# Ledger of designs, part 94: peptides against a protein of PDB entry 3ZOQ

Target 1, 223 residues: chain A of PDB entry 3ZOQ
Amino acid sequence: QLLQDSWWNQLKEEFEKPYYQELREMLKREYAEQTIYPDSRDIFNALHYTSYDDVKVVILGQDPYHGPGQAQGLSFSVKPGVKQPPSLKNIFLELQQDIGCSIPNHGSLVSWAKQGVLLLNTVLTVRRGQANSHKGKGWERLTDRIIDVLSERERPVIFILWGRHAQMKKERIDTSKHFIIESTHPSPFSARNGFFGSRPFSRANAYLEKMGEAPIDWCIKDL

## One batch from the design tools (peptide; made by RFdiffusion4, then SolubleMPNN)

Design b2_p18_7_s2 (from b2_p18_7, 14 letters changed)
Fold by OpenDDE base, seed 2:
Structure b2_p18_7_s2 (fold): chain B 223 residues (1-223), chain A 18 residues (1-18)
Amino acid sequence: as target 1 above (223 residues)
Amino acid sequence: MEELKKELEELEKKWREA
């Protein structure tokens, strides 16, 4: 996929590396032989919606939703018309409690992405019905590089790290320049152990304002 | 940046106390 110039400049060398070539060949086979999510054209939607320079906030996910029509290349986000997954429902509950937003009638987070919220999964594809099926196939190396180049950026970034998997990336983030908001995962299994009440949205906006940047309009309009 | 960090640390302290 063609990336925006700002991301291309940061990632072009990765695409020439053997690991990515192997990943690409694997993906070609997978998409040909299996049902893979998201659509191949949507794999890099996080980078398409949010340029390298426009990133204000990063929200890390693990891998795409593995059900039909769900994944749209953005962490935690689902296509319009798709029932909100439990974690996403909890995200919206926290959003409502944190800053008073209404719960939207859909689960698309594209409006966040367009405002500079990089909704990045560490693994960008998944086989239907098989969570983590593409784990350890090369995506993590690319997405680690995405984190690295953001960490290297002089303009500060806010990283929202929900749960242990995302928090493992903290070691890659230069905390002398960038900010981290950590809590338990929004999953029903962990949300009550720290995610609820963590107020990541107001905290992120407070950080942005202190940086002299426009806050994110986290409230999502109904479709 | 150091001043900003201090401000944010104070803010974080307030958030943890809330």
Scores: peptide ipSAE 0.090, ipTM 0.740, DockQ to the pose 0.015; fails the geometry check
Fold by OpenDDE base, seed 1:
Structure b2_p18_7_s2 (fold): chain B 223 residues (1-223), chain A 18 residues (1-18)
Amino acid sequence: as target 1 above (223 residues)
Amino acid sequence: MEELKKELEELEKKWREA
């Protein structure tokens, strides 16, 4: 079984569909012929760390970091020891301004994932040095289904949608049940136009508390 | 759920207005 039971029950039908089989065959070729990130065993880390039932918050990314050793199968997250990418640095700056967390000495967001923050990219693989190289190959259909099954869940989910790409998924979210936090992207190109000061972390926790759920400990400890 | 939604919407208004 590739996924834990809760996700498997939601997604098993997708894996049998032709589009996913084609994606799988494509990925086999890509991993054999190219340098692809993340490691093939890490592709579904977002689902591994955060079960379907444990999802409290979703943070959507586009596709994995395309540099050596960066991607770890979680949106915006980088493996320990890897320099924090600009967007991630800005995420931590907002985190500091929002709720007073110190800037961690690494960029791993695994601690968020373990608390119910689904760190999902819409495309789950990328060629080295080629951003969006696996766009339109089938991942989006699967990840759309992930959003759909979360939207169908009775227990509310908080979706944090940074930038236009993530916000395009808003139409798939039942806002009668779920909550959306939107701002510009944390990228240096857009962060000053609305991301900074958006306070997504305190807002998410405020929602969780109102729902009677434990808030996320967003502060990341040094390694 | 509806009551909670209203409360959360009011909370969001506060955040936007702050």
Scores: peptide ipSAE 0.060, ipTM 0.723, DockQ to the pose 0.015
Fold by OpenDDE base, seed 5:
Structure b2_p18_7_s2 (fold): chain B 223 residues (1-223), chain A 18 residues (1-18)
Amino acid sequence: as target 1 above (223 residues)
Amino acid sequence: MEELKKELEELEKKWREA
């Protein structure tokens, strides 16, 4: 799948910059020499599923899942048939408590992405079994630019920032135009300290309604 | 727009094939 034209218009200058060319060369080597996730065709799935103009909500993650068959280029999301990771299980628990959705029998968040939920990791690739192995290699500069161009957009965006890593991006978000929903991370290590009961899904929909936009159908059907 | 999309497609293709 090709990147949406609206993202190309926003990011074309980044792809020509030396840092991105260096990142690209690094990735070529990494994919040739190592097992890298997600599949190379899936790296930009967040941008493929959600155009720049269609973004309603942003959910920031850190980097992809590093286990076989897990990552699908969307933050927190896993391919169908993959066991739900602990953080994702907690996301679905909060979803159930917040708005009454059933827990799906899979972990794919593609239905959110198709509705305008940009499921963006700050780092878009990882080595198998090595969390954060591609940290500081150039992805953060690109994804910072993604946040910047969304912040510069006149049409408001809702940013859901779970945990300190995502919350560090607040400085890049024009809070006079955009809405921020913050809590602790859905990880088992932090979820009980504020993620549970934070009701990010109903809050996001409340903001969308205030903006005169259609709410997100957060409920995910079984496959 | 079509030209820009083609440029992206070529960029993605080249790096996937490398």
Scores: peptide ipSAE 0.022, ipTM 0.569, DockQ to the pose 0.020
Fold by OpenDDE base, seed 3:
Structure b2_p18_7_s2 (fold): chain B 223 residues (1-223), chain A 18 residues (1-18)
Amino acid sequence: as target 1 above (223 residues)
Amino acid sequence: MEELKKELEELEKKWREA
């Protein structure tokens, strides 16, 4: 899959490394023998929709949804027509409470991605019905590099880190240049312990405005 | 950049107090 030039320039050396070649060979086998999500063409959708230079905000997820038709290569996002997963429902509830957006009739976050919100999972593939099945296979090294090259960028980035897994990446982020919004995860198990009321959307926009950048239109239109 | 950072830190302070 050919990435946009801006990401290719940042990541080309990774794709030549043995770990990534091994990952690719593993993925070829997995996609041939198992049902893997997302579709192989959608693995890098986060990078396709949001160029390296256009990244304003990063939202980190763990790995893709592992149910049929759900994952579309964007963290927390689901394809249109798919029932919104519980965490995504809570994201929209917080969005409504934070800035007054209506809850959309779908779960696609593509509109965020197109505005510079990098919706990145740390692991980019999963076996059907088997959460974390591709953990430790090489994706984390690539996605760590994605975080690193963003951290190295002079133009500030806002990192939204929900939950412990995402927050573990904080050590890779130069906080002298970049901004971090942290809370508990939007999962039903943790949302009431700090995610609700964290107002990540208005806070992110406040930072963008202070930096002289256009805010994100977080409100999602119905399809 | 340093002044901007201070302004953003003050903004965050306000958010925490709100």
Scores: peptide ipSAE 0.044, ipTM 0.688, DockQ to the pose 0.014

Design b2_p18_7_s3 (from b2_p18_7, 14 letters changed)
Fold by OpenDDE base, seed 4:
Structure b2_p18_7_s3 (fold): chain B 223 residues (1-223), chain A 18 residues (1-18)
Amino acid sequence: as target 1 above (223 residues)
Amino acid sequence: MEKLRKELEELERKWREA
């Protein structure tokens, strides 16, 4: 997918900073020496599918799935043909209970991304089998800037913040302009403590309608 | 071609060729 110049205008200064240069050099070594996810061509899929101006909703994840064929550069999303991870299964269960969508036979959230749902991980790469292996290497500074420029945007955004890690980003969000939907994480360890019944999908659409925007079609068709 | 797209494509190329 193509990136629009709207993201370039917001992020170009970051790409010139030393931290990002160091991150790039680190990633070159990592991709050369071991298996890194997602595929290097998919790292920025969240920005590819959803331009800066088209963002309606942000769903924050931590880092990519670290198993073979899973990560596709979108938070919580997995490539078609891959078994749905537990958190994603719970997301679809809540989707079904919230707005009546059928549970899809795949885990790709690309249809959300194409409608303006920015599926952003705070860390955009991971070593195979090693969760958080690229934590603290520079991605967080870039993704913080992504949150910052969205917070500075005049047109309101809806931020869906599942769990404490995502909720820590709330301090970067101008809550006088933007809407926050918070709950526990969809993980099996936390979903029953507040994620289930939180109805983030209908709530997001309610905010969009209030702003005079088209709601998201959250229902995902089978492949 | 968008500037960001070009930048990202170049970075991805460098990573694959490293």
Scores: peptide ipSAE 0.019, ipTM 0.515, DockQ to the pose 0.024
Fold by OpenDDE base, seed 3:
Structure b2_p18_7_s3 (fold): chain B 223 residues (1-223), chain A 18 residues (1-18)
Amino acid sequence: as target 1 above (223 residues)
Amino acid sequence: MEKLRKELEELERKWREA
């Protein structure tokens, strides 16, 4: 996939490395032989919707939803018409309690992405019905580099790190420049242990306002 | 930048207390 210039300039060296070449060859086989999500054209949607310079907030996920029609290349997001997964439902519940947004009739977070919320999974592909099937295949090295180049950016970024998996990336973030919002994961298994009431949306906007930047309109309109 | 960081840290403190 072709990336916009801002991300290409940051990541072009990675694409020439052997690990990424091997990853691409693996993906070619996987997409040919199995059902892989998201669609190959959607793998880098997070980077397509949010340029390197436009990133205001990062929300890290693990890997894409592995059910039919769900994944659209954005962490936690699902295509319109798809039932909202449990974690996403909880995200919207917290959004409602935090800043008063209504629950949208769809699960697409594209409106966040367009405002500078980088919805990045650490692994960008998955086999149908097989969670974490592409773990350890090279994506993590690329997405680590994405985090690194954002950490190196002078203009501050807000990292929202839900759960331990995302929080493991904290060591890559220069906290002298950037801000971190941490809580438990929005999953039904963990949401009541700290995610609910964490108010990540209002906190993120408070940081943006203090930085002299426009806040995110987190409220999602119905389709 | 340091002043801003201190202001944000204070803001976070207030958030935790609320």
Scores: peptide ipSAE 0.046, ipTM 0.698, DockQ to the pose 0.014
Fold by OpenDDE base, seed 5:
Structure b2_p18_7_s3 (fold): chain B 223 residues (1-223), chain A 18 residues (1-18)
Amino acid sequence: as target 1 above (223 residues)
Amino acid sequence: MEKLRKELEELERKWREA
């Protein structure tokens, strides 16, 4: 599997800060006393699959799926063999309508991550069955720093911001250097209000091509 | 070993010891 260490140079100072040490102690207790997702080995999968320098696109999520076997440390992604959540189904519907990809028989977005799509949640852990249970515990400060160091990068990044939560991060992004794709969230509650037809995949690739970079192969093969 | 991976492994070790 891909191992990426370029993030250490960008984030090493954060790991030494009190807030992160407090978060670490909290997580130690949580994983000991509760069922926490994802598996501890998968918390930083987004950074493991996509190095700082290799980031082409960022897709922001809120927090991990909180059901058994779902979360794999990548926003919107689920492990193979897991039923696709409603938002992910809508993502694949838009993918099909946008660029003609078939709907895959699984929900793993690892192939995107390996191509430079940073699938980042703002909160990286969750208690079983309790959405946002680790909100406000320190993850947001770390993930804000991730956004900041990408915004400061000279090589442009494409930020895909679905829904209000992700769009609140727009103020941290230097729009003079970086490209932002915004729409409503892929959730069934909001997808028909702008997500469908937003064509984020073709738009992202068009921008990559304009920059002289290889486009993302967004199509996902069946397993 | 990657420094980021090392940090994660240290977290995991502490969790296993709790």
Scores: peptide ipSAE 0.033, ipTM 0.664, DockQ to the pose 0.024
Fold by OpenDDE base, seed 2:
Structure b2_p18_7_s3 (fold): chain B 223 residues (1-223), chain A 18 residues (1-18)
Amino acid sequence: as target 1 above (223 residues)
Amino acid sequence: MEKLRKELEELERKWREA
């Protein structure tokens, strides 16, 4: 999908800032010299699929999957045909337990994105096999701005914050307008400590209904 | 064409050509 002018209006000033120019130059070198994920055309898929105005829910991730063919520019999501990573499997287990959805035969969350679920990583690129390799290079400033402009929006947003990293962004969210769903991370290391049973999907839909908005169809069809 | 899309496409082009 094409990006909407709604995001341009919110982010245009960031593109002129030195940090973003430095990030651009870094990324040029990285994509030229290293194997970087996702594909450069997929970096902003979260913004491509979900316009600023269409955002209903935000799910924050850290950085992209760093294995071949996995990352597709959406937090927690993997391209069709790719084995579901452990955290994603746990997300689908909770989805099944929460609202009765079948576990899909793929890991693409594009259907959520198309419904207004902004699947945003705080860092949007990674070197192959090197988790957090692009941490602290400028992405966090841009993605913080994305959170900020959503927080400033009059129409409420639901922020799903799994784990400590995502929860650090809570200070940027106006809780007088927006809703926050917090739990431990879906990672196998933390899922049993609060993620399972947290029912983020039904809770998100309950908030949407209270706001007079259509709920998300969280169930994902097989491909 | 949206301005953001143009900017992103230009970035993507530069990265692919680098």
Scores: peptide ipSAE 0.034, ipTM 0.633, DockQ to the pose 0.024

Design b2_p18_7_s4 (from b2_p18_7, 12 letters changed)
Fold by OpenDDE base, seed 2:
Structure b2_p18_7_s4 (fold): chain B 223 residues (1-223), chain A 18 residues (1-18)
Amino acid sequence: as target 1 above (223 residues)
Amino acid sequence: MEELLKELEEEEEEWRNA
């Protein structure tokens, strides 16, 4: 799928850099020799669904789900028909408590992406059954650049940073222009320590309204 | 495997043509 011109203009220089060429060659080998997620065509789905100019909110994840059929190139999101992972279930629980949305019968967050929620993982690929297997291979440099160009944008962005990994990116965000919503991670290991009750969805919409932007319809319809 | 590689390459080409 064609990346939106807006992202190409922001990222084209990265694709010419040696690190990205090395990453590309690594990925070619990995996809040839291993089972890699998501599907190669889905790697940049976050950028496909949400153009640079249309970004209202960013939700950072670490790396894709590493189970069969789960990852679809969007942080925390799973393909329809796939059982919702624990973190995603907790996201929906918080969504319900925060703004009253029903828990959907699927885990696809595409509807958020289409509204300007950039669902970005810091690492965009993973080996089957091997979490963080593609960490430190070049993705972080590209995704850091994505954060940087958004931070440099004049139109404000809301960054939702769940957990320490995402929060490490805070230093790259110009907080004089952009808003940050922080809490513990939605993981069962941390959700009770601050994620639940953090109300990131209503808070994000409150910021959007303050900016004169349309709020996100966070409620997800059943399929 | 070849299809996945092609898909990855096509994605890059699509990005260039966007």
Scores: peptide ipSAE 0.017, ipTM 0.515, DockQ to the pose 0.022; fails the geometry check
Fold by OpenDDE base, seed 5:
Structure b2_p18_7_s4 (fold): chain B 223 residues (1-223), chain A 18 residues (1-18)
Amino acid sequence: as target 1 above (223 residues)
Amino acid sequence: MEELLKELEEEEEEWRNA
């Protein structure tokens, strides 16, 4: 896949490293032999929709949805026409309570991505029906580097870290330059323990305003 | 709200086990 020049400049050294070449070869086999999500053309959609320079907010996920037609290369997001997963439903509930947005009739977060919300999973592929099946195969090293180069950027970034997995990345973020919004995960199993009422959307916009940047329009229009 | 959350928990369990 061809990345935007801004990401290529930041990540080109990673793509030349043995771990990534091995990952690429693994993925070629996986896509040939298994049903892998997302579509191979969609793996880097987060980077396609949001250039390195345009990143305002980062929302970290773990790995893609593993059901048919769900994953679209953006954390928490599903393609239009796909039933909203529970965590995404809770995200929209918090969005409504936080800033008054209506619940959209679809689960696509592309509108956020186009505004500078990097919807990044730490692992970018998964086998059908097998959550975390591509964990520890090299994606985490690349996505750690994505976090690192954003942390090194002079222009501040807002990192939204839901749950323990995302919060483990805090050590990679220079909090002297960047802002972190933390809560429990939007999963039904954890949302009541701090996600609900955490108001990540208004808080993110408050930071953007302090930085003199345009806020994100978090409200998603129906299709 | 509580009823909705219970439904979502059930859906999450189904999704995780699918």
Scores: peptide ipSAE 0.034, ipTM 0.708, DockQ to the pose 0.143
Fold by OpenDDE base, seed 3:
Structure b2_p18_7_s4 (fold): chain B 223 residues (1-223), chain A 18 residues (1-18)
Amino acid sequence: as target 1 above (223 residues)
Amino acid sequence: MEELLKELEEEEEEWRNA
């Protein structure tokens, strides 16, 4: 799948830096020696589906799902046919309560990505069964740069920051230009403490409308 | 294994060719 030129223009300098070269060599070893998720071709799916210029909304995750067949390179999203993880189920529950969407029979958020929702994890790979196993290996520096170049963009972006991990990135966002929607994480451990009722989808669309942009169709069709 | 190693390289090449 051809990558978006607009992201290459923003990130090409990062790919030449030592930290990224070291990350690449690490990943080569990891993929060779262990089961790593997502598939290597899916690592940059968030950037593939949503160009730099087309980003309207950003939803930050931590790292990919670490079970077989789950991760597809998009935060919170799972491949069709995969059981919806608890956090994703709660996202769909809030979606239903917020704007009346039906709960889809699959967990793929690709339709959001294609509309300009950047579904970005801060860490883009993980070892099977080992959450956060690739934390601190260089991904965070790249994904911080992704946030930075979006923050520097003149055209406003809406950042949806669920939970403390995502909210730590708030300091990188120029709030004079960009909008932030914050709540607790959709995880069953935190969703009842503020995620439910936060109405991030309608709020995001309200900002888009104020900017004269087309709203996101958040409703996901069954497959 | 060789295919997996090439996939990461192909991704970077796709960025250059995009």
Scores: peptide ipSAE 0.017, ipTM 0.515, DockQ to the pose 0.021; fails the geometry check
Fold by OpenDDE base, seed 1:
Structure b2_p18_7_s4 (fold): chain B 223 residues (1-223), chain A 18 residues (1-18)
Amino acid sequence: as target 1 above (223 residues)
Amino acid sequence: MEELLKELEEEEEEWRNA
């Protein structure tokens, strides 16, 4: 899938930098020698589904799911037919309590992405069964730049930052222009400490409406 | 390795030509 021209204009300089070339060479070796997720064609799905100009909301994840068939190139999202991971289940529980959406029979968040929700992981690849195995290999520099160029955008963005890892990116966000929704992570280990009841979906939509933008239809239809 | 190279090159070319 073609990356939107708007992202190319924002990121083209990064792709010419040595760190990205080194990352690319590393990834070539990794995909050849190991089982890496997501599929190489899906690495940039977040940017494919949501152009730079169309971003309304950003939801940051850490790295892709590391099980077979799970990762979809979108933070927290899983391909249809894949069992919903615990964090995603909790996201849907909060969605139900927040705005009354039914729990979908699948875990694909593509419908959010198509509406302008950038579902970005800070690290975009992972080895099978090895969480954070591609941490510190160059992805963070690229994804930091993605956050930076969004922060520099004149049109405001809503950043949803679940947990400490995502919240560490707050320093890169111009809070004079952009809105931040923070809570604990939806993980079972942290969800009861503030994620549940945080109502990120209604709060995001309230901000979009205040800005004169169309709200996100957060409710996900069954497949 | 060749397939990944090709996919990454095609993605970059698609990005450059877009």
Scores: peptide ipSAE 0.010, ipTM 0.495, DockQ to the pose 0.019; fails the geometry check

